Peptides against a protein of PDB entry 9GMZ. Designs and how they scored, part 64

Target 1, 343 residues: chain A of PDB entry 9GMZ
Amino acid sequence: TGFPLELLTRPATERLAYFENYTVAHPRLKEVYEILMRTIAEPAGASFIFVYGASGVGKTTLRLRVEQKLTELALPKLESDRARVPVVGIEAIAPESRYFNWKEYYTRALITLEEPLIDHKFDYGVRGISRDNFGKINVESKVVAPALRRALENALIHRHPDVFFVDEAQHFGKVASGYKLQDQLDCLKSLANMTGILHCLLGTYELLTFRNLSGQLSRRSVDIHFRRYCADSPEDVQAFKSVLLTFQQHLPLAETPNLVDHWEYFYERTLGCIGTLKDWLKRVLSDALDREATTITLKDLQKRALSVAQCQKMFKEIQEGERQLSETEADVQNLRSALGLGA

## One batch from the design tools (peptide; aimed at target 1 Y22 Y33 S242)

Design b2_p25_1_s2 (made by RFdiffusion4, then SolubleMPNN; from b2_p25_1, 8 letters changed)
Fold by OpenDDE base, seed 3:
Structure b2_p25_1_s2 (fold): chain B 343 residues (1-343), chain A 25 residues (1-25)
Amino acid sequence: as target 1 above (343 residues)
Amino acid sequence: MEELEKLLDILDENTVEPAPVSELE
């Protein structure tokens, strides 16, 4: 099954939007989605979910799909509970300084939580937080981070989302000292505990540093490794080729490009990360549509590919993350063996 | 049970399973 052929007569913007909105439920995405959704449905006393994996593996796609599904399933209940928001998702910003900007984080979280056309006026109990005539939250410059935190706590309690998503959550770890990192984790832990809202932190393998620093979070966290596809696994290669074939069939072009024959080149420039692959194909599709091209060529792919230097850097970061996980698994086995438990 | 099954289903009109490996041959 391919794209709707009617798209070939549609504007370039509609053709691009089709491909942007199209998601391949590849095996790793499906697996991680099921684990994540089960954990959201039955947290079993968990306060945190950590979803970690390579940059461009598809964590944002996972988040968006979960947000869509939770919203869809909540719609019938939202008619009766006008205060409820089923899910909230934000991206953590990389700090410009050695300090994480909590004021900005709380402000963005409040804005995102209140962006839905929620007719229900909520009093945040904080002076200098108002709604404009469009219902957007305005935060006066005089409002301090502790007041914004209290406003967010109250908003989260009142709106009661099933999960609070934080994408690019490795940016919490980008602080100058391990002590400040612990304080940030304790801050997030306190927010989750005070609100009773499950937090899902999505990020790179740098999130493993958070897991290791907080032996107390480990008892109240679920860890989900979003793996890339590996070229040394025949099954992973077949899954990656299957994804290429699926994208090939869903590029709204007059002639279906042969992406599968170039699978090694796609793998070389994506490292088995499907998000990176999709974003690459989006750029190439946009260029093809702008030129009114009938198909995509290898030369078109090469123009929008990540450089070898970028791929080498990303691969080193992946290898370090995969190594840390492998060492952790070995440490668990060693601990079990030392306890007289079978491996 | 039915609500959980609906929750665990990732598929929709815009989210599809990848093409079978048999189509690669």
Scores: peptide ipSAE 0.416, ipTM 0.903, DockQ to the pose 0.883
OpenDDE base, seeds 1, 2, 4, 5: peptide ipSAE 0.415, 0.409, 0.405, 0.415; ipTM 0.904, 0.902, 0.901, 0.903

Design b2_p25_1_s3 (made by RFdiffusion4, then SolubleMPNN; from b2_p25_1, 10 letters changed)
Fold by OpenDDE base, seed 2:
Structure b2_p25_1_s3 (fold): chain B 343 residues (1-343), chain A 25 residues (1-25)
Amino acid sequence: as target 1 above (343 residues)
Amino acid sequence: DEEMKRLLDILDENTVEPAPVSELL
């Protein structure tokens, strides 16, 4: 089934919004979604979930779908427990300095926990945290990071989300020294332990460097690798072509573009990352709608493609991440062999 | 509540499994 044909008579803004809101449940997304949902339901004493993969693989889409599903599953309980928030999701901010801004992190987390649908006023026990007339949290500039942490701990305990998501979590690793990176991990670990709330950190392969610094986190973390599609796998190529076929059917244009015949070019410029693909198609669709075009051409695609130099840089970052994971798998095999456990 | 439910329903309606590519494509 393609897009609703009625969209062809609607404004360009509605046609674009349709495609923006459209999600292909592609095999890798579905696999990671199922693993993540199962792990959230049954953390088995884990305090952390690490979801890592290439930039543009679809981690934000994964997060939003899990947030949606956890909210849906919680709706019957939210009527009885008006204090509960089913899920909290924030994006970690890239530090402007050599230090991660914990004050900003705690402030954003508190703001997200108090989105206006929560009529239940909670006292954070911290002076300088208030609510406006719309229920929005206001944090005075004088409130220090340790006080905001206590407020967040109390809020997380009171709201009791099934999971706390931190997107772009590699930004915790962007600190001046390995010692400070360990301190960031210990801060997160302490927050998870004190609140009893499962933390899910989503990020690029830079998150592996962050994860590997704490041999203590390895005992209490679940790792989920969100893989891209690989051109050396016939199954992955078929899955990627299937996604292209689905996107071409859901582009709200008068003439269905043939994207599948150009699959190699799409692969070259996305590295098998479906988020990158969707964002590219969104840009091209926007340009087509602005021109009142009936279809998308290869020239329209080329105009909005990532440069070869950008793709080469992204591919190098992916290869380094995939290498680090393969080395870890080899280390496990070597350990098993050394223990007299068969490969 | 109803608005959140409506938003969730719209998001579910906009989630589809990828179309199978036949071996002939």
Scores: peptide ipSAE 0.132, ipTM 0.687, DockQ to the pose 0.333
OpenDDE base, seeds 1, 3, 4, 5: peptide ipSAE 0.080, 0.021, 0.042, 0.017; ipTM 0.560, 0.538, 0.611, 0.467

Design b2_p25_1_s4 (made by RFdiffusion4, then SolubleMPNN; from b2_p25_1, 8 letters changed)
Fold by OpenDDE base, seed 1:
Formats: sequence, C-alpha cells, structure tokens
Structure b2_p25_1_s4 (fold): chain B 343 residues (1-343), chain A 25 residues (1-25)
Amino acid sequence: as target 1 above (343 residues)
Amino acid sequence: DEELARLLDLLDENTVEPAPASLLS
C-alpha cells in the first residue's frame, strides 16, 4: 500500500505534510516503544528512564508517538479528572552560556505543563507568574530559578502526569568550570522524588556519562538503548532496505523513485539512523515539489546528503557510544566471573 | 490486559509497519 493517489492533485504543502506526518514502525522503533510503554505502565519503583542512541536514530519520533498514545488513551478519564495531564514532553535547550540554564528549563516545563486549553487553573503560589488573556503563562524576569522549581514541583504534583519527557537531555551535562555533572543529576533526582513523577530522559550517547555518575540512581532507573541498524547484520540490512521500500511507496510523487537500489548510499549517509533518513528524504521531497518534478533522482539525493566529513564525525560519536556500552557488557561478565557465577 | 495491549499498539492512521521482506526479492 502506498500514499493516497489523490495527493498528486493536492498542493505541494499538503503533499509534504503527508510525508512529514507519516511514520514507519520499523523493528527498532517498535521494540523501544514497547519497552518504554511497559515501563511507564509499570514503573516498579523506577524514578528515571534513560533512552539513549545515535543522533537521528528516531528518539524524538518515539517521544511524540508515546505522547500521542498516552494522550489519546487518557481522553475518556480526563472528563472526570480535569486537573490531570497524562504526559508532558519538553526539549532541553543547549545553553548559550557555559552552563545549563535551569531558569529556562523550569519556565519551559511550566509553560508546557500549563497549556491554555487546560480548564482547571492552578495557583503556582509564586509572585510574578501569571496567565495572559489567552491563558499563556507569563514569567516575570525577577522570578528566580528556585521559585520556578517550586512552581513546577507543585504543578507536577497537581497535574500528576504518568511520565515527564525531556528530549536532548545530554544538555544537562553542560556545566561551567567549578560545577559538577553530579549537581545536575541531584537536581533532577530531587525533582523526581519531590513530585513522585517518572522522568524519561532521551538523548545521545553523551547521556551515558551523565547516567553513570550516580550509583544511587542505578537502582531507580531503567535503561533503553535505541540502536541504529548495522551493515554487518544481515537482519539489520534487510530491515533498513524494508524501510527504504516503505518510504519509496509513501513519497507523494507521480513516478515512484527506486530508493532500494541505492541502499548502500543511503546507509553510507545515514549510518543506519532512520530519523536521519527521513529528514534527508523530506528535504529532497521539498526540492522536488518546488520544481514540480515527477520523481527523485540520485542527483537530487546527492544535493541534500550529509557530507562525508559530517558522516565521519557522526560515526566516531556512534562508535564511542557503542564502545562504552560494549565495555559495560564486558564489566558485567567480569563481575559475574569475580562472583563465581561463571560466564 | 486489554488496556496494556492498547498501550503497546504503535500503529495508527499515520504509523504503519514496514513493507514485508518478501517484496525486496
């Protein structure tokens, strides 16, 4: 099954929006989704979920699909509990300064948690936090980070989401000279403990350094590795080709492009990351629609591909992350051997 | 649990399974 053929007569904006909204439930996405949803449903005393993997593997897609599903299933219950928010998701911003901006984080989290459409107004108990005539939260510049934290804690307790998502969570690792990564982790741990809300941190392999700093968090955290597809695995190559075939069928063009014949080039320039692949195809589709082209050519793909230098940099970052995880597996084996449990 | 089964279903109108591997031959 391909795209609706009626799209060929529709505006370029609608054709592009179709492809942007389209998601392939590829094996790795499905696996991670199921683990994440089970953990949200049954936290078993966990306070944190860490989802880590390569940039462009599809973590944001995973988050958005979980947010959508939790919201959809909560709708019937929200009629009886108008104070409840089923899920909250934010993206952590890279700081302009040498350290993570907690004031900005708390402000964004509070704004996202207290959407204008929420009928049940909450008093934050903090001077300088107000709602405008459209229900948007306004935070005065004089409001300090500790006051915003307390407002967020109270809001999270009152709204009681099943999970609080933080995308790009490796940005918590941005610390100034004299600060420790541990202090950032202790701040998050305290927020989770004070609110009783499960936190899910999604990020790159840089999140592993942050995750490994606290032996106390290890007892209350679930780890989920969102793996890329590997070219040395025949099963992974087949899955990657299947995703290419599916995208090929869902590009709203008059002539179906042959993407599968170029699978090695797609793999070379995406490193097996489906998010990177989808974003590449979106850019190429946009260019094709702007030209009123009937199909996509290899030359069109080459114009929007990541450079070899970009791919080499990304691949080094992936290899370092995969190495750290492999070392952790070896450490488990060494620990088992040292305990006399055998290999 | 039917509620858990609904939670675990990733598929919707905009989220579909990839093409069968048999179509790659």
Scores: peptide ipSAE 0.358, ipTM 0.900, DockQ to the pose 0.864
OpenDDE base, seeds 2, 3, 4, 5: peptide ipSAE 0.046, 0.077, 0.051, 0.045; ipTM 0.535, 0.635, 0.644, 0.653

Design b2_p25_2 (made by RFdiffusion4)
Pose (drawn by RFdiffusion4):
Structure b2_p25_2 (pose): chain A 343 residues (1-343), chain P 25 residues (1-25)
Amino acid sequence: as target 1 above (343 residues)
Amino acid sequence: EEEELREQVEELIEEWAEEEDQPAE
C-alpha cells in the first residue's frame, strides 16, 4: 500500500493535505481506543475516565476519532429522541488568575451545548441566560456561578450526552493554595454524579496529580494510560520501526525515502510519541515540497527537528509519569498482605 | 438494551480497525 500516485500531478497543497489527513492505527493507540470505547459504552458507576499520556502521544486525535465514531451511533438513535447530543467535548481553559475560573468553564460548557432545535429545551432553568435567536447562547455577566452550574446540570440531564470530554484536563490543577486540589475535582465529581454523565478527562502526565486524592474519587474514576513506545522492549521497537515504515510508504514524494535506517535518530528526537513523529514528518514534507525535492534527506530531518534540551525535558516528565503509573507484582502482594487475605 | 449497545460498539471498533491503516511489516 501507499499514497495515491495521482497526487504527484497535483500541486504540493494537495499532497500536504493528504498527509495531514493520514492517520495510523498503531497498536498502542488501537488498544487505548478499544478500552476507551468499551468503558464509555458501559461506565457502570464510574464518573471519570482519566487518559494519561505524554505530550504528542495522540490524546486529541483519539478524542476526535472517538467523537466521530460515537456520532455514528447517534443517527439511528435520533429517530427515537429528536433532542439528544451524542457527545460533548470542550477544552479546559488555562486561567490568567491564580485559580481555575469555574464560571468561565460553565459558560463555555453551556455554550458548546447549542443546538438548532433550541425550542425543545425551552427554559434552561435560571433567568438571565437565553439564546438571542441568532444561533448564539447569551449569558449575563450578573449571573452567578451556582445558578450557571444549575442551568448546565439541567441542560445536561435533559440532553443526556453519552460522554463529556474535557481535553487538556491538567489545567484543573491551577489552584491558589496547596489544599484546593481535592476540591477542584470534587466539584466535577458532584457535577458528574448529579448529571449522571461520565466526564472523560484527557491530559498530560501533569494530570497524575489528580489521580488518587480520595477513595471516593478512586472508585469514581477509571485510569487509562496512553503509553508511548519504549526502546527497552523489542516489541515496541518493532512497532515504532513499523510506524516509520508506514509513514515512509505513505508520504507523497517521487521516491520513498529510507526512514527505517534512521529509526534510532527518530526515537531519539521523538521518544516514541507518534504525534510528535507525524508533526516532524509533516514539517519536513512541507519543507521539501517548497523546493520540490524528490526525496527526504537526513539534513532535512535535522533542520526541523527538536532541540536536545526540549527532548530532555520531555523524557524527564515521561520518566516521572511512567514511574508514578508503574504497577508491579510487589504492589499486588503488598495489598494482599495488608488486606489480610493472604496468598 | 445494554447488550445491544455493547454489540454495536464492538462492531464500530471492528469497522474502525478496518478503516485505519495498520503498521506495515

Design b2_p25_2_s1 (made by RFdiffusion4, then SolubleMPNN; from b2_p25_2, 12 letters changed)
Fold by OpenDDE base, seed 1:
Structure b2_p25_2_s1 (fold): chain B 343 residues (1-343), chain A 25 residues (1-25)
Amino acid sequence: as target 1 above (343 residues)
Amino acid sequence: SMAERLREVEELIERAFEEEVQPAK
């Protein structure tokens, strides 16, 4: 089914919002969604889930879909347990300095945790944390990071979410040394252990560096690889073409553009990443709506495409991540062979 | 057509993605 035809008579803002809010299901998203939902339901003593993949593969879309589903599933229980938050999701901020700002992280986590429950008062046990007249949490500048951590620990224990999501979690790795990265991992591990809350870190292949630093985290973590579509796989190419077909049907334009015939160009400029594709089409749609255009053309696509140089850089980063994973898989096979377990 | 086959696959994926993953009890 295509977009609602009534949208053609609606303002450009509503037409753009429709496309922005539209989520295309695709095989890789479905697979990772099912694995993630199952792992959240049955963590089997895991304290961490790592979801890693290329930039623009769709990790944020995955997070939002899981957050929505966990909220829907919790609704009947929330009537009896009004203190409970089913899920918490935060995006990690890139540090302006060489050091991760834990104070800012804890503040944002507290704000996000309490935002759905503005009417429910909770005593954080920390001076300098208050609610304003609008129910928004205010943290005084004098409140130090250790106090904010204790407040977050208490809030997480009291609200007992099924999972705590951290998107763009590779930003934890942006520290001046591997030692400082280990300290950050130990801090996260301590938070998960003290609260008993499952943490899910979503990010780029830079998250693989976390696996190498802590053998203890590896024993209590589940890995989920969110793969891009690969042009060397006929099945992946078919899935990518299917996504293009769905997007062309859901662009709220008077004339349906033929995106599928240009699938190779779309693949070249997205590297098989559906999030990158959606963001590109959103920019092109916005330009078309601003011009009151009936359709989008190849020239409109070219105007908003990533440059060849950008794609080459992104592809090198992807290849390095995929190589590291392939080497790890080979090392496991070699270890199994050396142990006499067979390949 | 190729477009019809692609649409059928997409509709199957969408339906399967809307299916409830029940949390383990």
Scores: peptide ipSAE 0.021, ipTM 0.487, DockQ to the pose 0.036
OpenDDE base, seeds 2, 3, 4, 5: peptide ipSAE 0.007, 0.014, 0.015, 0.013; ipTM 0.373, 0.395, 0.429, 0.407; seed 4 fails the geometry check

Design b2_p25_2_s2 (made by RFdiffusion4, then SolubleMPNN; from b2_p25_2, 12 letters changed)
Fold by OpenDDE base, seed 4:
Structure b2_p25_2_s2 (fold): chain B 343 residues (1-343), chain A 25 residues (1-25)
Amino acid sequence: as target 1 above (343 residues)
Amino acid sequence: SAAERRAEVERLIEQWFAEEVQPAK
């Protein structure tokens, strides 16, 4: 089924919002979503989930979809447990300094955890944390990071989310020294252990370096590789074409553009990353709506495409990440063979 | 129960994928 035809009579803002909110249930997203949802339902003693993959593969879309579904799942129980927050999701910020800003991280986590709709005021036991008239959390500048950590620990225990999401989690790895990175890992581990809350870190392949530094995290971690579509796989090419077909049907334009015939060009400029594809189509759709155009042309696509130089850079980063994973898989196979377990 | 939670998660998974990607011919 395509977009609702009634959208053609609606304002450009509604048409754009429809496409922005539309999520293609593509095979890789389906797979990762299933694994993630099942792991959240049954952590089996895991304290961490690592979701890693290329930039623009769709990790944020995955997170938001899981957050939505966990919220929907919890709604019947929230009537009886008004203190509960079903899920918490934050994005880690790239530090301007060489050091990750834990104070900002804890503040953002607290702000996100304490939605205005939560009637039950929680006393964080920390002076300088207040709510405004709209229920928004305000953290005074005088509140120090250790106090914010305790406040977050208490809030996570009290609100008992099924999972705590941290998007762009590779930013934890942007520390000037390996020692400080270990301390950060130990800090996250301690937070998960003290609260009993499952943490899901989503990020680029740089997250692998972060994961590999803590042999203790690996024992209590579930790894989820969010793969791109690869042009050397006929199945992946077919899946990518199917995504193009689906987007083609869900662009709220009077004339359905033929995206599938240009699949190679779309692949060249997205590297098989569906998030990159969606963002590209969103930009092109916005331009088309601004012009009151009936369709999207190849020229419209070319105007908003990533440059070849950008694609080459992104591809090198992907290849390095995929290489590291392939080496790890080979090491597992070698270990199995050495143990007398068949390949 | 953990079993009920699992069953509900499976239901939610199934609901989303009822809108499956149409195969490109």
Scores: peptide ipSAE 0.104, ipTM 0.751, DockQ to the pose 0.577
OpenDDE base, seeds 1, 2, 3, 5: peptide ipSAE 0.034, 0.031, 0.060, 0.027; ipTM 0.679, 0.649, 0.711, 0.678; seed 2 fails the geometry check

Design b2_p25_2_s3 (made by RFdiffusion4, then SolubleMPNN; from b2_p25_2, 11 letters changed)
Fold by OpenDDE base, seed 5:
Structure b2_p25_2_s3 (fold): chain B 343 residues (1-343), chain A 25 residues (1-25)
Amino acid sequence: as target 1 above (343 residues)
Amino acid sequence: EKQKRLEEVEKLIEEAFEEEVQPAQ
């Protein structure tokens, strides 16, 4: 199994697009996907799902796959219910200021929820929100954040998505004070409660700080840890090598590169994060296609690798997140032991 | 309805990925 050989006669742009759109079904992605899909299907009274893991582990790939599959599942029902949107996904933006821009967030959410293909016009009940001739939402600068929130609440109720995804959700935590972080949590909680829509927040281990601040969210949230592959686990090393084998077969080059023989170097520069690996290979593939190269060499890999300093920084952030989770697991075991339930 | 939805989701989980990762020999 490999890339379609016909791609070798296609433009570099088409060859690159093939690899960009290709998703490796690695064990951790499959596991998290299954848990997430089941949780969306049966929230069991949860209002939030938290998906946390290292930067570059593949959270955006997970989100996009779930969005695709929920859309495919809903298509037959959308013919009868033209108002329904099956899923909404947005990316939270890093604030230019020390404060999260709620106005921008609500605007992006409304624009995404109200795509031009939705024939059913909805009146937001807010002056300064309109559709252009192409059905695109336009929000006038005079519209204030509370009005945009009401518009989003009404739109979410009317469109009734199965889930509302927020990617890079650690950016909600980028506030100057812990008090403002609580206000943001209460704002999100209120939005979920008012709409009855399940919210899924995807982000880095910084989401744990956000998650731990609200004892009320803890009772109505499902936690999903998207783990990296660890070099101290023989099973994880084998899974990582299998991912490299799959990627080498799906690089649209005339000669299949041997990535597996360099697995230690790939691990060193990705920390077992498959998204980081894919992004690296994408950059190297782009360079190879621009040169009309037949294969990828170790020198080509080295040119586009993350620096050791970048990897060391990323590794410290991962270790801190993994430590916080291990402490929580130990606390649960200690509580169980203290209750006489056994370990 | 709920049970039918769960069955549809389980089918999507089974069909989720076109190709599984090939084991490295």
Scores: peptide ipSAE 0.292, ipTM 0.855, DockQ to the pose 0.612
OpenDDE base, seeds 1, 2, 3, 4: peptide ipSAE 0.280, 0.033, 0.265, 0.024; ipTM 0.850, 0.712, 0.844, 0.524

Design b2_p25_2_s4 (made by RFdiffusion4, then SolubleMPNN; from b2_p25_2, 11 letters changed)
Fold by OpenDDE base, seed 4:
Structure b2_p25_2_s4 (fold): chain B 343 residues (1-343), chain A 25 residues (1-25)
Amino acid sequence: as target 1 above (343 residues)
Amino acid sequence: MKEERLRQVEELIREEFEELVQPAK
């Protein structure tokens, strides 16, 4: 089944929005979604979930789909418990300074936690935090980071989300010293422990460095590797081609473009990352709609492709992350062998 | 018993995911 044919008579903005909101149910996304949903439902004493994978693999899509599902599942309970928020998700911002801005983080978390359909006024116990009639949180500039933390702890306890998502969580690791990174981990751990709220950190392979610094987090964390599709795996190549076929059917154009015949070029310029592929196709679709084109050509694709230099840089970062994981798997096997446990 | 319950949950989650990723009709 392709896109609704009625879209061909609709404005370009609506056609683009359809494709932007469309998600391909590809095997790696399904696998990670299932593991994540199960872990959220039964954390088994875990305080953290780490979801790591290549930039553009689809982590933000995963987060948004889980947030949507958790919200849908909570709807019957939200009618009776107006204080509850089913899920909260924020994106960590790369610090402009050498230090992660915790004040901004707590402020964004509070704002996001209070934006939904909550008619129930909550006293944050902190002066300078207010809520307007539309539910929007206002934080006065005078409110300091420790006060914002207490407000967030109280809000998380009161709203009791099933999970707290932090997307682009590798930005916690961009601090100038390993000492400050440990302090950040301890801060997050303390927040999770004090609130009893499960935290899910989504990020690039840079998140592995962050995870490995805290031996205490390892005992209370679940790891989820969101893998890209690999060209050396026939199954992964077939899955990638199937994704191209699905996108081909869901581009709201009068003539279905042939994406599958160009699968090697798509793989070369996406490294098997479906998010990168989708973003590329969005740009090309936008250009096609602006020209009132009936289809997408290879030339249209080439105009919006990542450069070879960009792909080479991204691939080096992926290879380093995949190497670190393979070494960790080997270390586990070596430990098992040394313990006299069979392979 | 635990494995069967897990499979049922997995099937439910999978079915729910397919529904979620499909464009709302």
Scores: peptide ipSAE 0.038, ipTM 0.584, DockQ to the pose 0.215
OpenDDE base, seeds 1, 2, 3, 5: peptide ipSAE 0.037, 0.030, 0.033, 0.027; ipTM 0.587, 0.596, 0.631, 0.517

Design b2_p25_3 (made by RFdiffusion4)
Pose (drawn by RFdiffusion4):
Structure b2_p25_3 (pose): chain A 343 residues (1-343), chain P 25 residues (1-25)
Amino acid sequence: as target 1 above (343 residues)
Amino acid sequence: SISEEELETLLTQWSEETDEPAPLP
């Protein structure tokens, strides 16, 4: 398989768009996608899905792909319920203040729930907020956060989304003190419990500070680790080389450059993160298409790679996250002994 | 909420729509 040969006659813009729209279902992403879809289809009391992963591993692409796939289920379902949004997805806003702005979060979450059939919803539940009949949801600055949240709860329990996505969930950790971390997530827990809607939280390894704050949160959450490819296990190396081969075969050029020969350097400047690899390859392809190059040279790759210091920071954070998320038989035995079960 | 038959169909479709990594020679 490979890129369509017709693209050679087309201008560089078509090649670049093709490579941007190209995706690879590498095994780690496939497994994480399968787990996430299976957990969303049946939460069974869980009120959170934590998706931990390094920067550039593909959390956002996973969210988009699962949103698209779930939207397909909604079309047959719509014949039964005319007013139902299948999936709602938003991004956590990094606040300018010391603490996360819950009022702005509620405002944006309610705004994202705009639908053409707004007549079905009627009143949101509290005065002061309504659509301006121009397709935009208007909220008043005098409306307080408890009333806005109550309106969001009513809107969510009316629409009943399958899953609620909060991309970049590490921004929830912006607090004004050292004790507000548990409350920051308890608020979202209460919102999810009352609305009966699973809140899937995606973020980098900084999200691990939101892991096990309390036993209640521990039970109300499901951990999904989007592990990067590690050079320690030969199978992961084989998979990383294989992804490079797929990219080598699928980037539009006159002749396919050799990328497997330089797999070590790619791993050195990507740490196995597939998104970081594709961003680099796309940047190099864009640089090459400017000069109409027939192949990719190592010099081109080196020109637009990542700095050593940046990769050192990436690895340090990844090592800390993998160390925190590691699970061994020793931990299982310790828990068995402390529980008094034995063996 | 979502049935197993619908879920398996979606997973199969997603696998078909997305390219798998090419094996090494």

Design b2_p25_3_s2 (made by RFdiffusion4, then SolubleMPNN; from b2_p25_3, 10 letters changed)
Fold by OpenDDE base, seed 4:
Structure b2_p25_3_s2 (fold): chain B 343 residues (1-343), chain A 25 residues (1-25)
Amino acid sequence: as target 1 above (343 residues)
Amino acid sequence: MISEEELEELLAKYDAETPQPVPLP
């Protein structure tokens, strides 16, 4: 089914918002979604889930879909337990300083935990944490990071989310030497252990460095690889063409553009990353709506495409991540063979 | 090459299995 035809009579803002909110189902998203949902339901003693994959593969979309589903599944219980938050998700921001700002992290986590529950006052046990007139958390500048940590620990225990998401978690790695990154991960591990809350870190292949730095984290972590579509796989090419067909049907334009015939160009400029594809089409749709155009053209696509130089840079980062994973898989096979476990 | 019909069936299956954003009430 395509977009609602009534959108053609609606303002450009509503047409764009429809496309922004639309999520294409695709095999890799479904696979990772099912694994992630199963792991959240049955963590089997895991304290961490790592979801890694290319920039623009769709990790944020995955997170939002899981958050939505966990919220829906929790609704019957939330009526009786108004203190419960089913899920919490934050985005890690790369700090300007060489040091991760734990104060900011704890503040954002607290804000995110309490935004859904405006009507329920919680005593954080910390002076200088209050709610504004809109029920939003206000953290006074005098509140120190150790106090915010205790407030977050208490809030997580009380609200008991099924999972705590940290999106763009590779930004933890950009800040510090390998040693300081380990200290940060040990801090997160301590938070997960003290609260009993499962943490899910989503990010680029830079997250693989985190797995390698802490052998203790690896024992209590589940790894999920969110793969891009590969042009050397006929099945992946088919899935990518399927996604293009779906987007073609869900662009709220008077004339359906032929995206599928340009699949190689879309692949060249997205590297098989569906999030990158969606963002590209969103920019092109916005331009088309601004011009009151009936459709989008190849020229419109070309104007908003990533440059070849950008794609080459992104592709090198992907290849390095895929290589590291391939080496890890080979190491597992070698270990199994050495243990006398058949290949 | 899958047919356009096979592609549409695959898409319909994926769309049915992937929750769309519902405005939180």
Scores: peptide ipSAE 0.019, ipTM 0.455, DockQ to the pose 0.051
OpenDDE base, seeds 1, 2, 3, 5: peptide ipSAE 0.018, 0.014, 0.019, 0.014; ipTM 0.458, 0.391, 0.452, 0.385; seed 2 fails the geometry check

